# Ledger of designs, part 66: peptides against a protein of PDB entry 5LHZ

Target 1, 78 residues: chain A of PDB entry 5LHZ
Amino acid sequence: QLLKSVFVKNVGWATQLTSGAVWVQFNDGSQLVVQAGVSSISYTSPNGQTTRYGENEKLPDYIKQKLQCLSSILLMFS

## One batch from the design tools (peptide; made by RFdiffusion4, then SolubleMPNN)

Design b2_p19_5_s1 (from b2_p19_5, 12 letters changed)
Fold by OpenDDE base, seed 4:
Structure b2_p19_5_s1 (fold): chain B 78 residues (1-78), chain A 19 residues (1-19)
Amino acid sequence: as target 1 above (78 residues)
Amino acid sequence: DPLIQEIRELLRKLQEQLS
């Protein structure tokens, strides 16, 4: 279930789920899902390929950039 | 929101490698 969705200019849409997850749908067609209580993130590329990254593993630069964006987005959810 | 705060902490850990 969706709890709150916000439009983020020049980024896409960010949604807080009742499950405790935050789902970001970027304008480039990629997606990020982060879930409270889970020490990994899920990234889906525009072609639909999904990869999970753990909190202790090396991240691709494009993922780091999207995570920085997500950090800013979370300020909108308080 | 404690759930959002927990996510913020996860993101912080993931981004530590940026330094």
Scores: peptide ipSAE 0.504, ipTM 0.858, DockQ to the pose 0.098
Fold by OpenDDE base, seed 3:
Structure b2_p19_5_s1 (fold): chain B 78 residues (1-78), chain A 19 residues (1-19)
Amino acid sequence: as target 1 above (78 residues)
Amino acid sequence: DPLIQEIRELLRKLQEQLS
């Protein structure tokens, strides 16, 4: 269930779920899901492949970039 | 929003490797 959804120009859509997760749908077709209380993130590539990354895991650069973007997006949420 | 703050903290940890 959706709690709040915001359009982010040149990025995509960011949605806060009632589950406590934040779901970002990027314009490139990729997706990022971060859940409160979970020490890992879920990334789905445009081709539909999903990978989970732990908080202590070395991240690909493209993931780092999207996380930076997400950090900025979260400022739009209370 | 405490849930958002918790997520923000996770992102901070993940992004520490950027520095």
Scores: peptide ipSAE 0.506, ipTM 0.859, DockQ to the pose 0.099
Fold by OpenDDE base, seed 1:
Structure b2_p19_5_s1 (fold): chain B 78 residues (1-78), chain A 19 residues (1-19)
Amino acid sequence: as target 1 above (78 residues)
Amino acid sequence: DPLIQEIRELLRKLQEQLS
C-alpha cells in the first residue's frame, strides 16, 4: 500500500510504502526500492532486470548517482 | 519517521564508498 507519493523534478516519482520501503521510479525507466530493515537495495534496469546490491559491495557508478539522488529525495519524506 | 531514518542510514553506508 502507498503512503505518500511525490513528484521529483528531473528525477521521477518517489513513493513511501506502508511496508517501510521507498520506491523510486526514475525518468530513465529504472526503479529503486529500499526497504527499512534490509541491508540491500533493489535496482531494476529499464529493460526490467532486477539486481540486489548489498551495503558492503562495490556499486556501479549509475547506482551511486541514484543513491545520492535518493538521499535528497528522502528529505521530502519525514 | 524512524523507517525513513533507517533507510537514510542504509544509504549512508552505501555512500561511504564515495568518500
Scores: peptide ipSAE 0.507, ipTM 0.858, DockQ to the pose 0.099
Fold by OpenDDE base, seed 5:
Structure b2_p19_5_s1 (fold): chain B 78 residues (1-78), chain A 19 residues (1-19)
Amino acid sequence: as target 1 above (78 residues)
Amino acid sequence: DPLIQEIRELLRKLQEQLS
């Protein structure tokens, strides 16, 4: 269930879910899901492939960039 | 929002490797 959605210019949409997750749909077709209480993130590439990354894993640069973006986006949420 | 704060903390940990 959706709680709050924010449009981010030149980035995409970010949605806070009632589950405690934040779901970002990027303009490039990729997606990122981060859930409170879970020490991993879910990234879905534009081709639909989903990968989970733990907090201690080395991240690809494109994931790091998405996370930087998400950090900024979260400022738009309480 | 404590849930957002928790997510923010996770992101901080994930991004520690950036620097």
Scores: peptide ipSAE 0.507, ipTM 0.859, DockQ to the pose 0.099

Design b2_p19_5_s3 (from b2_p19_5, 11 letters changed)
Fold by OpenDDE base, seed 3:
Structure b2_p19_5_s3 (fold): chain B 78 residues (1-78), chain A 19 residues (1-19)
Amino acid sequence: as target 1 above (78 residues)
Amino acid sequence: DELIKKIRELLKELNKKLS
């Protein structure tokens, strides 16, 4: 299931899955999962609550900021 | 969302390399 994990300074850990998903575990305890072919993203808050956001759903600013980090992470895996 | 779209495109490219 796990393909590669990379420590990203000032962000956290990023894991590339064989499924094509990227799983990011942020330093603040939150998590993001983005997967190819899936129109939604999954966010888990530090308290463990998971929320799925659709592709056309407005995202909270703090989620957008994390996604911006993710784009940089993806470049590391490419 | 445009940002999500861009991220998904990157993921697709990565997935192709894994195949």
Scores: peptide ipSAE 0.091, ipTM 0.577, DockQ to the pose 0.825
Fold by OpenDDE base, seed 2:
Structure b2_p19_5_s3 (fold): chain B 78 residues (1-78), chain A 19 residues (1-19)
Amino acid sequence: as target 1 above (78 residues)
Amino acid sequence: DELIKKIRELLKELNKKLS
């Protein structure tokens, strides 16, 4: 269930879930779910395919790029 | 992974802000 959403310029929307996870909807239609205390992240491609990555698992470059962009912006607004 | 760890912590702070 959704709680609150915030618009992140040039990224998309970040939504707080009742589970405590943060759900990011990027402008290209991809999605990412991250939760503190959970070692894995969930990525959904624009076509709807979802993949879960462990903490030490190698991430594709296109996902790393999104995380790097998100990191920079969250440092600015958090 | 340091990047994932950093993102998780940042999103945790964002979660607090949204609460």
Scores: peptide ipSAE 0.103, ipTM 0.588, DockQ to the pose 0.638
Fold by OpenDDE base, seed 4:
Structure b2_p19_5_s3 (fold): chain B 78 residues (1-78), chain A 19 residues (1-19)
Amino acid sequence: as target 1 above (78 residues)
Amino acid sequence: DELIKKIRELLKELNKKLS
């Protein structure tokens, strides 16, 4: 269930879910889902492939960059 | 991963505000 969606210029759309997750739909067609209490993140590439990364798993640089964007987005929600 | 930890902390704070 959706709480609110925010348009982020040059990034995409970020949606806060009632589950406590943040779902980001990037302009490049990729997606990220981050949820409190969950030690993993979900990344979906533009081609629809979804990968789940654990908290101790090394992330590709492009994922880290998207997470940095997400940090800024989360601050917008607070 | 420190970045993931920071993201989780932000989410926790957001959820506190929603409660």
Scores: peptide ipSAE 0.092, ipTM 0.582, DockQ to the pose 0.859
Fold by OpenDDE base, seed 1:
Structure b2_p19_5_s3 (fold): chain B 78 residues (1-78), chain A 19 residues (1-19)
Amino acid sequence: as target 1 above (78 residues)
Amino acid sequence: DELIKKIRELLKELNKKLS
């Protein structure tokens, strides 16, 4: 299921899955799964609770912050 | 959500780099 993993400084690890999704493991223990072409994202809190957010759903600020941080870093490597 | 769209696009690019 896992293909390759890359270290993302000040964020954590990003792993490509055979499904095409990217699994991000943040330093705080939370996790995020995003797949291109899929309108929803999956967030797992450090306590293991998973929530799936649709494209048009309001995201908590802390998730937006994670996405913004990840976006900024990925732009540096694009 | 514009942010989600952007992150999906960036992660798609990351997938290409990881392949």
Scores: peptide ipSAE 0.103, ipTM 0.590, DockQ to the pose 0.642

Design b2_p19_5_s4 (from b2_p19_5, 11 letters changed)
Fold by OpenDDE base, seed 4:
Structure b2_p19_5_s4 (fold): chain B 78 residues (1-78), chain A 19 residues (1-19)
Amino acid sequence: as target 1 above (78 residues)
Amino acid sequence: DPLIQEIRQLLQELQQKLS
């Protein structure tokens, strides 16, 4: 279930889930799910393919870029 | 992964603000 959604300028939407996860829907159609206390992240490409990455798993550069972009935006809210 | 940890922390803060 969804709790709240916030618009993130030049990124997309970030939605808080009842599970405690944050679901990010990027403008390019990709998605990220990150949950506090969970060491893994879920990435969904625009074509709908979902991949889960563990804490120690190497991330593709394009995913790192999305995370870095997201982090820079989220820092403004900190 | 420090990036994941950073994101998690930032998202936690966001969650608090959304609450």
Scores: peptide ipSAE 0.088, ipTM 0.577, DockQ to the pose 0.654
Fold by OpenDDE base, seed 3:
Structure b2_p19_5_s4 (fold): chain B 78 residues (1-78), chain A 19 residues (1-19)
Amino acid sequence: as target 1 above (78 residues)
Amino acid sequence: DPLIQEIRQLLQELQQKLS
């Protein structure tokens, strides 16, 4: 279930789930699910393919870039 | 905004792990 959503201009939407996870929906149609205290992250490509990455698993550069982009934009509004 | 604060904290933690 959803708790609340925040619009991030030029990036997409970020939603807090009742599980505590954060669900990010990017403008390109891709999605990320991350949660504090959970070692893994979930990425869904625009074509609907989902991949889960563990803590010790190397993340593709394009996923790192999405995380960095979102982080940078959120920090601009601090 | 509490949600933005939570998201920012999560992302900061991730960036520290990835840097």
Scores: peptide ipSAE 0.121, ipTM 0.626, DockQ to the pose 0.107
Fold by OpenDDE base, seed 5:
Structure b2_p19_5_s4 (fold): chain B 78 residues (1-78), chain A 19 residues (1-19)
Amino acid sequence: as target 1 above (78 residues)
Amino acid sequence: DPLIQEIRQLLQELQQKLS
């Protein structure tokens, strides 16, 4: 299921899956899964609780912060 | 959500580089 992984400094690891999704493993133990063509995102907390958020669903601030941090850093590699 | 769309696009670009 895993293709390749890249290290993102001060964030964690981003892994490309055979499904086409990108799996981000943050340093705090949380995880995000985002897939092209899928409007929803999956967040897993450090304790293992997984929540899926739709395109129009309000995101908790702490998830937005993770996305914003990841976005700003990935811009350096895009 | 523009934030989700932005991060999705960046991750897609990352996928291209990883491929």
Scores: peptide ipSAE 0.090, ipTM 0.581, DockQ to the pose 0.534
Fold by OpenDDE base, seed 2:
Structure b2_p19_5_s4 (fold): chain B 78 residues (1-78), chain A 19 residues (1-19)
Amino acid sequence: as target 1 above (78 residues)
Amino acid sequence: DPLIQEIRQLLQELQQKLS
């Protein structure tokens, strides 16, 4: 369930869930779900395929780039 | 904005763990 959403220009929307997780909806249609204290992340491609990555798994570059871009922009807006 | 701060911290922590 949703708590609050914030618009990130040229990136998309970031939504805080009641669980404490953060749900990011990118402009390209992909999605990320991340949560503090959880050593895994969930990525959904624009085509709707969802993949969960554990702590010991190497993230694909395109996912790492989305995380880096989002964190950089959020730092700028904060 | 506390929401932005929380999201930023979350992303940075998880990116480091999964990098």
Scores: peptide ipSAE 0.132, ipTM 0.643, DockQ to the pose 0.108; fails the geometry check

Design b2_p19_6_s1 (from b2_p19_6, 10 letters changed)
Fold by OpenDDE base, seed 4:
Structure b2_p19_6_s1 (fold): chain B 78 residues (1-78), chain A 19 residues (1-19)
Amino acid sequence: as target 1 above (78 residues)
Amino acid sequence: SSDAQLLQEIRELLKQLNS
């Protein structure tokens, strides 16, 4: 279930779920999901391909950028 | 690695959010 959804200008929508996850739907059509208690993040590209990234994996730069954005969003929710 | 640190930061922020 959804706890809170916020529109982030020039970014997209960010939704906090009761599960402890945060789901970001970016304007470019990509999506990012992070969840409490889960060591990996989930990225879905605009074409629908989903990739999970763990802490020991090298991240593409565009993912890093979105994660930095997510960091700001998480701070916003707090 | 810096990537690991970034992910860890996200995880910590998420924990804070849910606490």
Scores: peptide ipSAE 0.651, ipTM 0.907, DockQ to the pose 0.788
Fold by OpenDDE base, seed 5:
Formats: C-alpha cells, structure tokens, sequence
Structure b2_p19_6_s1 (fold): chain B 78 residues (1-78), chain A 19 residues (1-19)
C-alpha cells in the first residue's frame, strides 16, 4: 500500500510504502527499493533485471549515484 | 513507528552502503 508519492525534478518519482520501503522510479527507467529493517537494497535496470546489494558489498558507481539521489529525496517525506 | 523513524533508518543504511 502507498503512503506518499512525490515527483522529484530531474530524477523521477518516489513512493513511500506502508511496508517500510521507499520505491524510486527514475527517469531512465531504472528502479530502486530500500526497505527499513532490511540490510540489502534492490535495483532494477530499465530492462527489468533486478539485483540485490548487501550493506557490506561493494557497489557500482551508478548505484551510489542513485542512492545519493535517494538521500535528497528522503527530505520530501519528512 | 513514525515516518521520521523510517527515514532515519533508511538514511543510516544509505550511509553504510555508501561507505
């Protein structure tokens, strides 16, 4: 269930879910899901391929960039 | 239990992942 969806200029849409997850749909067609209490993140490429990354795992730079965007997005839900 | 707690937890996870 959705709690809140916000438009983020030059980024995409971000949605907070009742499950404790934040779901970002980026303009490039990729998606990012981060859930409270879960130590891994989920990234889906534009072609639909999903990869999960753990908190102790080395991340690709483009994933870090998405996470940096997410950090700014979180201000919109506060 | 609050939106603030949710966001704070996520922010901490993000910090850890970006380290």
Amino acid sequence: as target 1 above (78 residues)
Amino acid sequence: SSDAQLLQEIRELLKQLNS
Scores: peptide ipSAE 0.537, ipTM 0.864, DockQ to the pose 0.110
Fold by OpenDDE base, seed 1:
Structure b2_p19_6_s1 (fold): chain B 78 residues (1-78), chain A 19 residues (1-19)
Amino acid sequence: as target 1 above (78 residues)
Amino acid sequence: SSDAQLLQEIRELLKQLNS
């Protein structure tokens, strides 16, 4: 279930779920889902391909950029 | 920061949000 959805300028929409996850829908069509207590993040590319990234693997630069953006979003939510 | 540190930062912020 959706708890709260916020429009983020030049980014897209960020939604807080009742599960504790945060779901970001970026303007470029990609999506990012992060969940407390889960060691991996879920990224869906604009073409619909979903990939999970863990803590022990090298992240693509575009993923790192979106995670930095997500960090700012989470700060705004709190 | 390392990739792992970035992910950990995200999770910590998420925990704060849910607390």
Scores: peptide ipSAE 0.651, ipTM 0.907, DockQ to the pose 0.827
Fold by OpenDDE base, seed 3:
Structure b2_p19_6_s1 (fold): chain B 78 residues (1-78), chain A 19 residues (1-19)
Amino acid sequence: as target 1 above (78 residues)
Amino acid sequence: SSDAQLLQEIRELLKQLNS
């Protein structure tokens, strides 16, 4: 279930889930799902391919950029 | 690693958000 959805200018939509996860839908069609207590993140590309990345993996630059954006969004929610 | 630190930062922010 969804708790709250917030429009983020020049980024997309960020949604808090009742599970405690945060779901970001970027304007480029990609998506991120992150959750406290889970060691991996979920990234879905615009073509629908989903990949999970663990905390000890080397991240692609485009993932890092979106995670930096997500960090800013989470600070905004606080 | 810097990647791990970024993920940890996000997880900590999520914990705060859900508190």
Scores: peptide ipSAE 0.650, ipTM 0.906, DockQ to the pose 0.875

Design b2_p19_6_s2 (from b2_p19_6, 9 letters changed)
Fold by OpenDDE base, seed 1:
Structure b2_p19_6_s2 (fold): chain B 78 residues (1-78), chain A 19 residues (1-19)
Amino acid sequence: as target 1 above (78 residues)
Amino acid sequence: SSDAELLKEIRSLLEKLNS
């Protein structure tokens, strides 16, 4: 269930879910989901492939960039 | 910051958002 959806200029849409997750739909067609209480993040590439990333692995630069955006979004939601 | 720190920061912000 959706709690709040916000349009983020030059990024896409960010949605807060009642589950405690935040779902970002980026303009490039990729998606990012972060869930409270879960140590991994879920990234879906524009081609539909989903990958989970944890804290003990090296992140691709493009993922890090999107995570930086996510940090800013989360601050805005607060 | 390290990759782990970035993820922890996100999780921390998410927890604060839901509290």
Scores: peptide ipSAE 0.638, ipTM 0.903, DockQ to the pose 0.706; fails the geometry check
Fold by OpenDDE base, seed 4:
Parts: C-alpha cells; sequence; structure tokens
Structure b2_p19_6_s2 (fold): chain B 78 residues (1-78), chain A 19 residues (1-19)
C-alpha cells in the first residue's frame, strides 16, 4: 500500500510504502527499493534486471549516484 | 568501506523515517 508519493524534479517519483519501504522510480526507467529491516537494497535496471546489493559489496558508480539521490529523498520525507 | 557506509546511512535514514 502506498503511503506517500512525491515527484522529485530531474529524478522521478519517490513512494513511501506502508510496509516501511521506499520505492524510487527514476526517469531513466531504473528503480531502487529500500526496505526497513532489510540489509540489502534492490536496484532494477531499465531492462528489468534486478540486483540486490549488500553492505559488503562494491557498488557501481551509477548506483552510488542514485543512492545519494535516495539519501536526499529520505531526508525530504522526514 | 565507503560503499558500506553509504548503505548504512540509507538504512539509518529509513529507520528514522519509519520511527
Amino acid sequence: as target 1 above (78 residues)
Amino acid sequence: SSDAELLKEIRSLLEKLNS
């Protein structure tokens, strides 16, 4: 269930779910999902491939950039 | 690592959001 959806200029849409997750749909067609209580994040590329990243994994730069956006979004929701 | 710190930051912010 959706709790709150916000349009983020030059980024896309960010949605807070009642589950405690935050779902970001980027303009490039990619997606990020972070979930409370889960140590990994989920990235879905524009082609639909989903990859989960944990704390001990090396992140691609483009993922780090999107995660920085996510940080700002989380602060926005707060 | 910096990557680990970034993910931990995300998780921390998320926890705060849901508190």
Scores: peptide ipSAE 0.636, ipTM 0.902, DockQ to the pose 0.738
Fold by OpenDDE base, seed 2:
Parts: C-alpha cells; structure tokens; sequence
Structure b2_p19_6_s2 (fold): chain B 78 residues (1-78), chain A 19 residues (1-19)
C-alpha cells in the first residue's frame, strides 16, 4: 500500500510504501526501488529491464545520479 | 564517495525514515 507520494520537480514521483520501500518513478521512465532490510537496490530502465545492484559492485554513472536524487528525496520524506 | 558509501547512505536514510 501507498503511504505517501510526492511530486519532485524535474525528477518524477516518489512513493513511500507501507512495506518500508521507497519507489521512485523518474520522468525518463526509469524506476528505482529501495527496500528496508535489503542490501540491494532495484533499477528498471525505460525499456523495462530490471537490474539489482549491491554495495560491492560498480554502479553506472546514471544510476549514481539517480541515487543522489533518491538521497535528497529520502531527506525530504524525513 | 564510493559506490558502496552511496548505497549505505541510501540504506541509512531509509532506515531512519522507517524508524
């Protein structure tokens, strides 16, 4: 279930779920999902391909940029 | 920061959000 959704200018929509996850739907059609208690994140590209990233692997630059946005969003929610 | 540090930051913020 959805707990709170916020519109982030020039980014997209961010939704806090009752599950403890945060789901970001970016304007470019990509998505990020981060879940409490899970060490990996989920990225879905605009074409629908999903990749999970852990803490011990190299992240593509565009993923890091989106994660920086996510950090800002999480601060906004708190 | 390293990629790992970025992910850890995300996780930390998420944990704070849910606490």
Amino acid sequence: as target 1 above (78 residues)
Amino acid sequence: SSDAELLKEIRSLLEKLNS
Scores: peptide ipSAE 0.638, ipTM 0.903, DockQ to the pose 0.692
Fold by OpenDDE base, seed 5:
Structure b2_p19_6_s2 (fold): chain B 78 residues (1-78), chain A 19 residues (1-19)
Amino acid sequence: as target 1 above (78 residues)
Amino acid sequence: SSDAELLKEIRSLLEKLNS
């Protein structure tokens, strides 16, 4: 279930879920999902391929960039 | 690593959001 959705200019939509997750839909068609209590993140590319990344693996730069955006969004939600 | 720190930061912020 959706708790709150926020439009972020030049980024996309960020949605807080009742599950404690945050779901970001980027303008390029990619998506990020981060879940409370889960150490990995979920990234879905524009073509629909989903990859999970853990805290101990090297992240692609484009993922880091989107995670930085997510970090800023989470700060805004606070 | 910086990657681990980034993910940790996100998790921390998420926990704060859900508090």
Scores: peptide ipSAE 0.638, ipTM 0.903, DockQ to the pose 0.768

Design b2_p19_6_s3 (from b2_p19_6, 8 letters changed)
Fold by OpenDDE base, seed 4:
Structure b2_p19_6_s3 (fold): chain B 78 residues (1-78), chain A 19 residues (1-19)
Amino acid sequence: as target 1 above (78 residues)
Amino acid sequence: SSDRELLEQIRELLKQLNS
């Protein structure tokens, strides 16, 4: 269930879920899902391929950039 | 690693958001 959806200029849409997760839909068609208490993040590429990244994995630069963006979004929410 | 730190930062922000 959706709790709150926010349009983020030049980024896309960010949605807070009742589960405690945050779902970001980027303008490039990619998506990120992060959730408190879960040790991995979920990234879906524009072609629909989903990859989960754990805390002990090396992140691609483009993922890091999107995560930095997500951090800013989370700060906006709070 | 810096990647781990980034993920931890996100998790902490999520916790704050949900609190």
Scores: peptide ipSAE 0.700, ipTM 0.922, DockQ to the pose 0.887
Fold by OpenDDE base, seed 1:
Structure b2_p19_6_s3 (fold): chain B 78 residues (1-78), chain A 19 residues (1-19)
Amino acid sequence: as target 1 above (78 residues)
Amino acid sequence: SSDRELLEQIRELLKQLNS
C-alpha cells in the first residue's frame, strides 16, 4: 500500500510504498520502481512494456537520466 | 561500472529512507 505520495515539479509523482519500494510516475507516462534489497529496477515505458534492469547490464541513457532524477527524489523524501 | 554505481547509490538512499 501507499505510504506517502509527493508531487515533483516537472517530473511527476513519487510514492513511497510500505514495502520499502519507491514508485515514480513520470510525466511522459513511464514508471520506475526501485526497492531496497532487490538487485534490479523495474521500468515501464509509456506503451506499458515493463523491463527489469540488473546491476551488471548497460543501462539506456534515458533510464540513467530517470535514475538520476530518482536519486534527487530520494534525497527529497529523506 | 558507472551504471552499477548509480544503482548502488539508489539502493543506499533507499536504505536510508527505510531506516
Scores: peptide ipSAE 0.701, ipTM 0.922, DockQ to the pose 0.883
Fold by OpenDDE base, seed 2:
Structure b2_p19_6_s3 (fold): chain B 78 residues (1-78), chain A 19 residues (1-19)
Amino acid sequence: as target 1 above (78 residues)
Amino acid sequence: SSDRELLEQIRELLKQLNS
């Protein structure tokens, strides 16, 4: 369940979950979920397709861009 | 790799957030 949600201008909504995960809902309709104890990230495209990426996989550029944005968001939460 | 480093950076930030 949700712990807190913050609006990020020109990005979307970022939510901290009670599980410790962070869930970002981007303005383009995509979603990203990351969690410290999990070796993979979860990305959901605007069409609803969910893909998990492991630590040894080559990441698509659009995923890298959103992860860079996520890094900034995490610094905001702290 | 740079991709792995990015993921590790995020995980460290998450740990700080949850601590």
Scores: peptide ipSAE 0.699, ipTM 0.922, DockQ to the pose 0.861
Fold by OpenDDE base, seed 3:
Structure b2_p19_6_s3 (fold): chain B 78 residues (1-78), chain A 19 residues (1-19)
Amino acid sequence: as target 1 above (78 residues)
Amino acid sequence: SSDRELLEQIRELLKQLNS
């Protein structure tokens, strides 16, 4: 279930789930789901392809950029 | 690695959010 959804200017929507996960829907159509206690992140590209990235995996630059954005969003929630 | 540090930072922020 959804706990809270916040519109983030020039980014998209960020939603806190009751599971403890945070789901970001970016303006470019991509999505990112992260959760505490889970070692992998979930990225969905604009074409709908979902990829999970593990803790020891080298991240593509575009993923790192979105994760940096996510960090800022999480700080906004606090 | 810097990637791991970024992921860890996010997880810590999530823990704070859920506390």
Scores: peptide ipSAE 0.701, ipTM 0.922, DockQ to the pose 0.910; fails the geometry check

Design b2_p19_6_s4 (from b2_p19_6, 10 letters changed)
Fold by OpenDDE base, seed 4:
Structure b2_p19_6_s4 (fold): chain B 78 residues (1-78), chain A 19 residues (1-19)
Amino acid sequence: as target 1 above (78 residues)
Amino acid sequence: SEDSQLLKEIRELLKKLNS
């Protein structure tokens, strides 16, 4: 369930879940989910394709950019 | 790697957020 949702200007919505996960819904229709205790992240493209990325994988540049955005959001929540 | 460091950072921030 939802803990809180924050509107992020020019980014989208970021939601903190009681599970410890953070769910970001970007304006471009993509989504990121990161969860405490899970080493991999989940990215869903605008077309609905979901890919999980682990810490030993090379990331596409656009994923890295979104992760940097996520990082700033997490700092914002703190 | 650079990418793994980014993911590690995210993980640490999550831990902090949920602590």
Scores: peptide ipSAE 0.608, ipTM 0.894, DockQ to the pose 0.783
Fold by OpenDDE base, seed 2:
Order: sequence, then structure tokens, then C-alpha cells
Structure b2_p19_6_s4 (fold): chain B 78 residues (1-78), chain A 19 residues (1-19)
Amino acid sequence: as target 1 above (78 residues)
Amino acid sequence: SEDSQLLKEIRELLKKLNS
């Protein structure tokens, strides 16, 4: 279930889920889901492919960029 | 690593949000 959804200019939509996860739907059609207590992040590309990344693996640059954006969003929510 | 630090930051912010 959804708790709160906010529009983020030039980014897309960010939603807090009842699970404690945060779901970002980017304008490019990609999606990012992060959740406390889970050691991996979930990225869905615009074509619908979903990939999970662990905390010890090297991240693609485009993932890093979106995670940096997510950091700003999380600060906004707090 | 830098990547690990970024993920750590995300987790800390999530924890704060859900507290």
C-alpha cells in the first residue's frame, strides 16, 4: 500500500510504502526501490527489466546518479 | 568503498524516515 506520494520537479514521483520502502518513478521510465533492513536495492529499467544490487558490488554510474537523487528526496521527506 | 558508503547513507536516511 501507498502512504505518501510526492511530485519531485525534474525527477518524477517518490512514494513511501507501508512496508517502509521508498519507490521512485523517474521521468525516464525507470524505477528505484529501496527499503530499510534490506541489503539490496531494486532498479527497473525503462524496458521493464529489474535488477537487484547488493551493498558490496560495483554500481553502474546511472544507478549512482539516481541514488544521489534519492538521498536528496529522503532528506526532503524527513 | 564509495559505492558502499552511498548505500549506507541511503539506509541511514531510510531508518530515520521510518523511525
Scores: peptide ipSAE 0.609, ipTM 0.894, DockQ to the pose 0.850
Fold by OpenDDE base, seed 1:
Structure b2_p19_6_s4 (fold): chain B 78 residues (1-78), chain A 19 residues (1-19)
Amino acid sequence: as target 1 above (78 residues)
Amino acid sequence: SEDSQLLKEIRELLKKLNS
């Protein structure tokens, strides 16, 4: 279930789930799902392909950019 | 690594959000 949804200018929508996960739907059609206690993040590209990234692998630059954005969103939720 | 630190930061923020 959805706990809280926030519109983020020039980014998209960020939703906090009752599970503790945060779901970001970016304007470019991509999505991120992150959750505490889970060692990987879930990224869905605009074409619908989902990829999980772990803590010890090199991230594509576009993923890092979205994660940096996510950090700002999480600070905003606080 | 830089990437792992970024993910660590995300997870720490998530923990705080859920606390």
Scores: peptide ipSAE 0.611, ipTM 0.895, DockQ to the pose 0.884; fails the geometry check
Fold by OpenDDE base, seed 3:
Structure b2_p19_6_s4 (fold): chain B 78 residues (1-78), chain A 19 residues (1-19)
Amino acid sequence: as target 1 above (78 residues)
Amino acid sequence: SEDSQLLKEIRELLKKLNS
């Protein structure tokens, strides 16, 4: 279930879920789902392929960029 | 690593959001 959805200019939509997860839908069609109690993040590419990344993995640069954006979004929510 | 630190930061922010 959705708790709160926020439009982020030039980024997309960020939604806080009742599960405690945050779901970001980027303008390029990609998506990120992160949750505090889960050791991995979920990235869905524009073509619909989903990949999970663990906390000790080397991340692709495009993932790091989106995670930096997510960090800024989370600061906006607080 | 820097990547691990980024994920750690995100997890901490999520904890604050859910508190």
Scores: peptide ipSAE 0.608, ipTM 0.893, DockQ to the pose 0.937

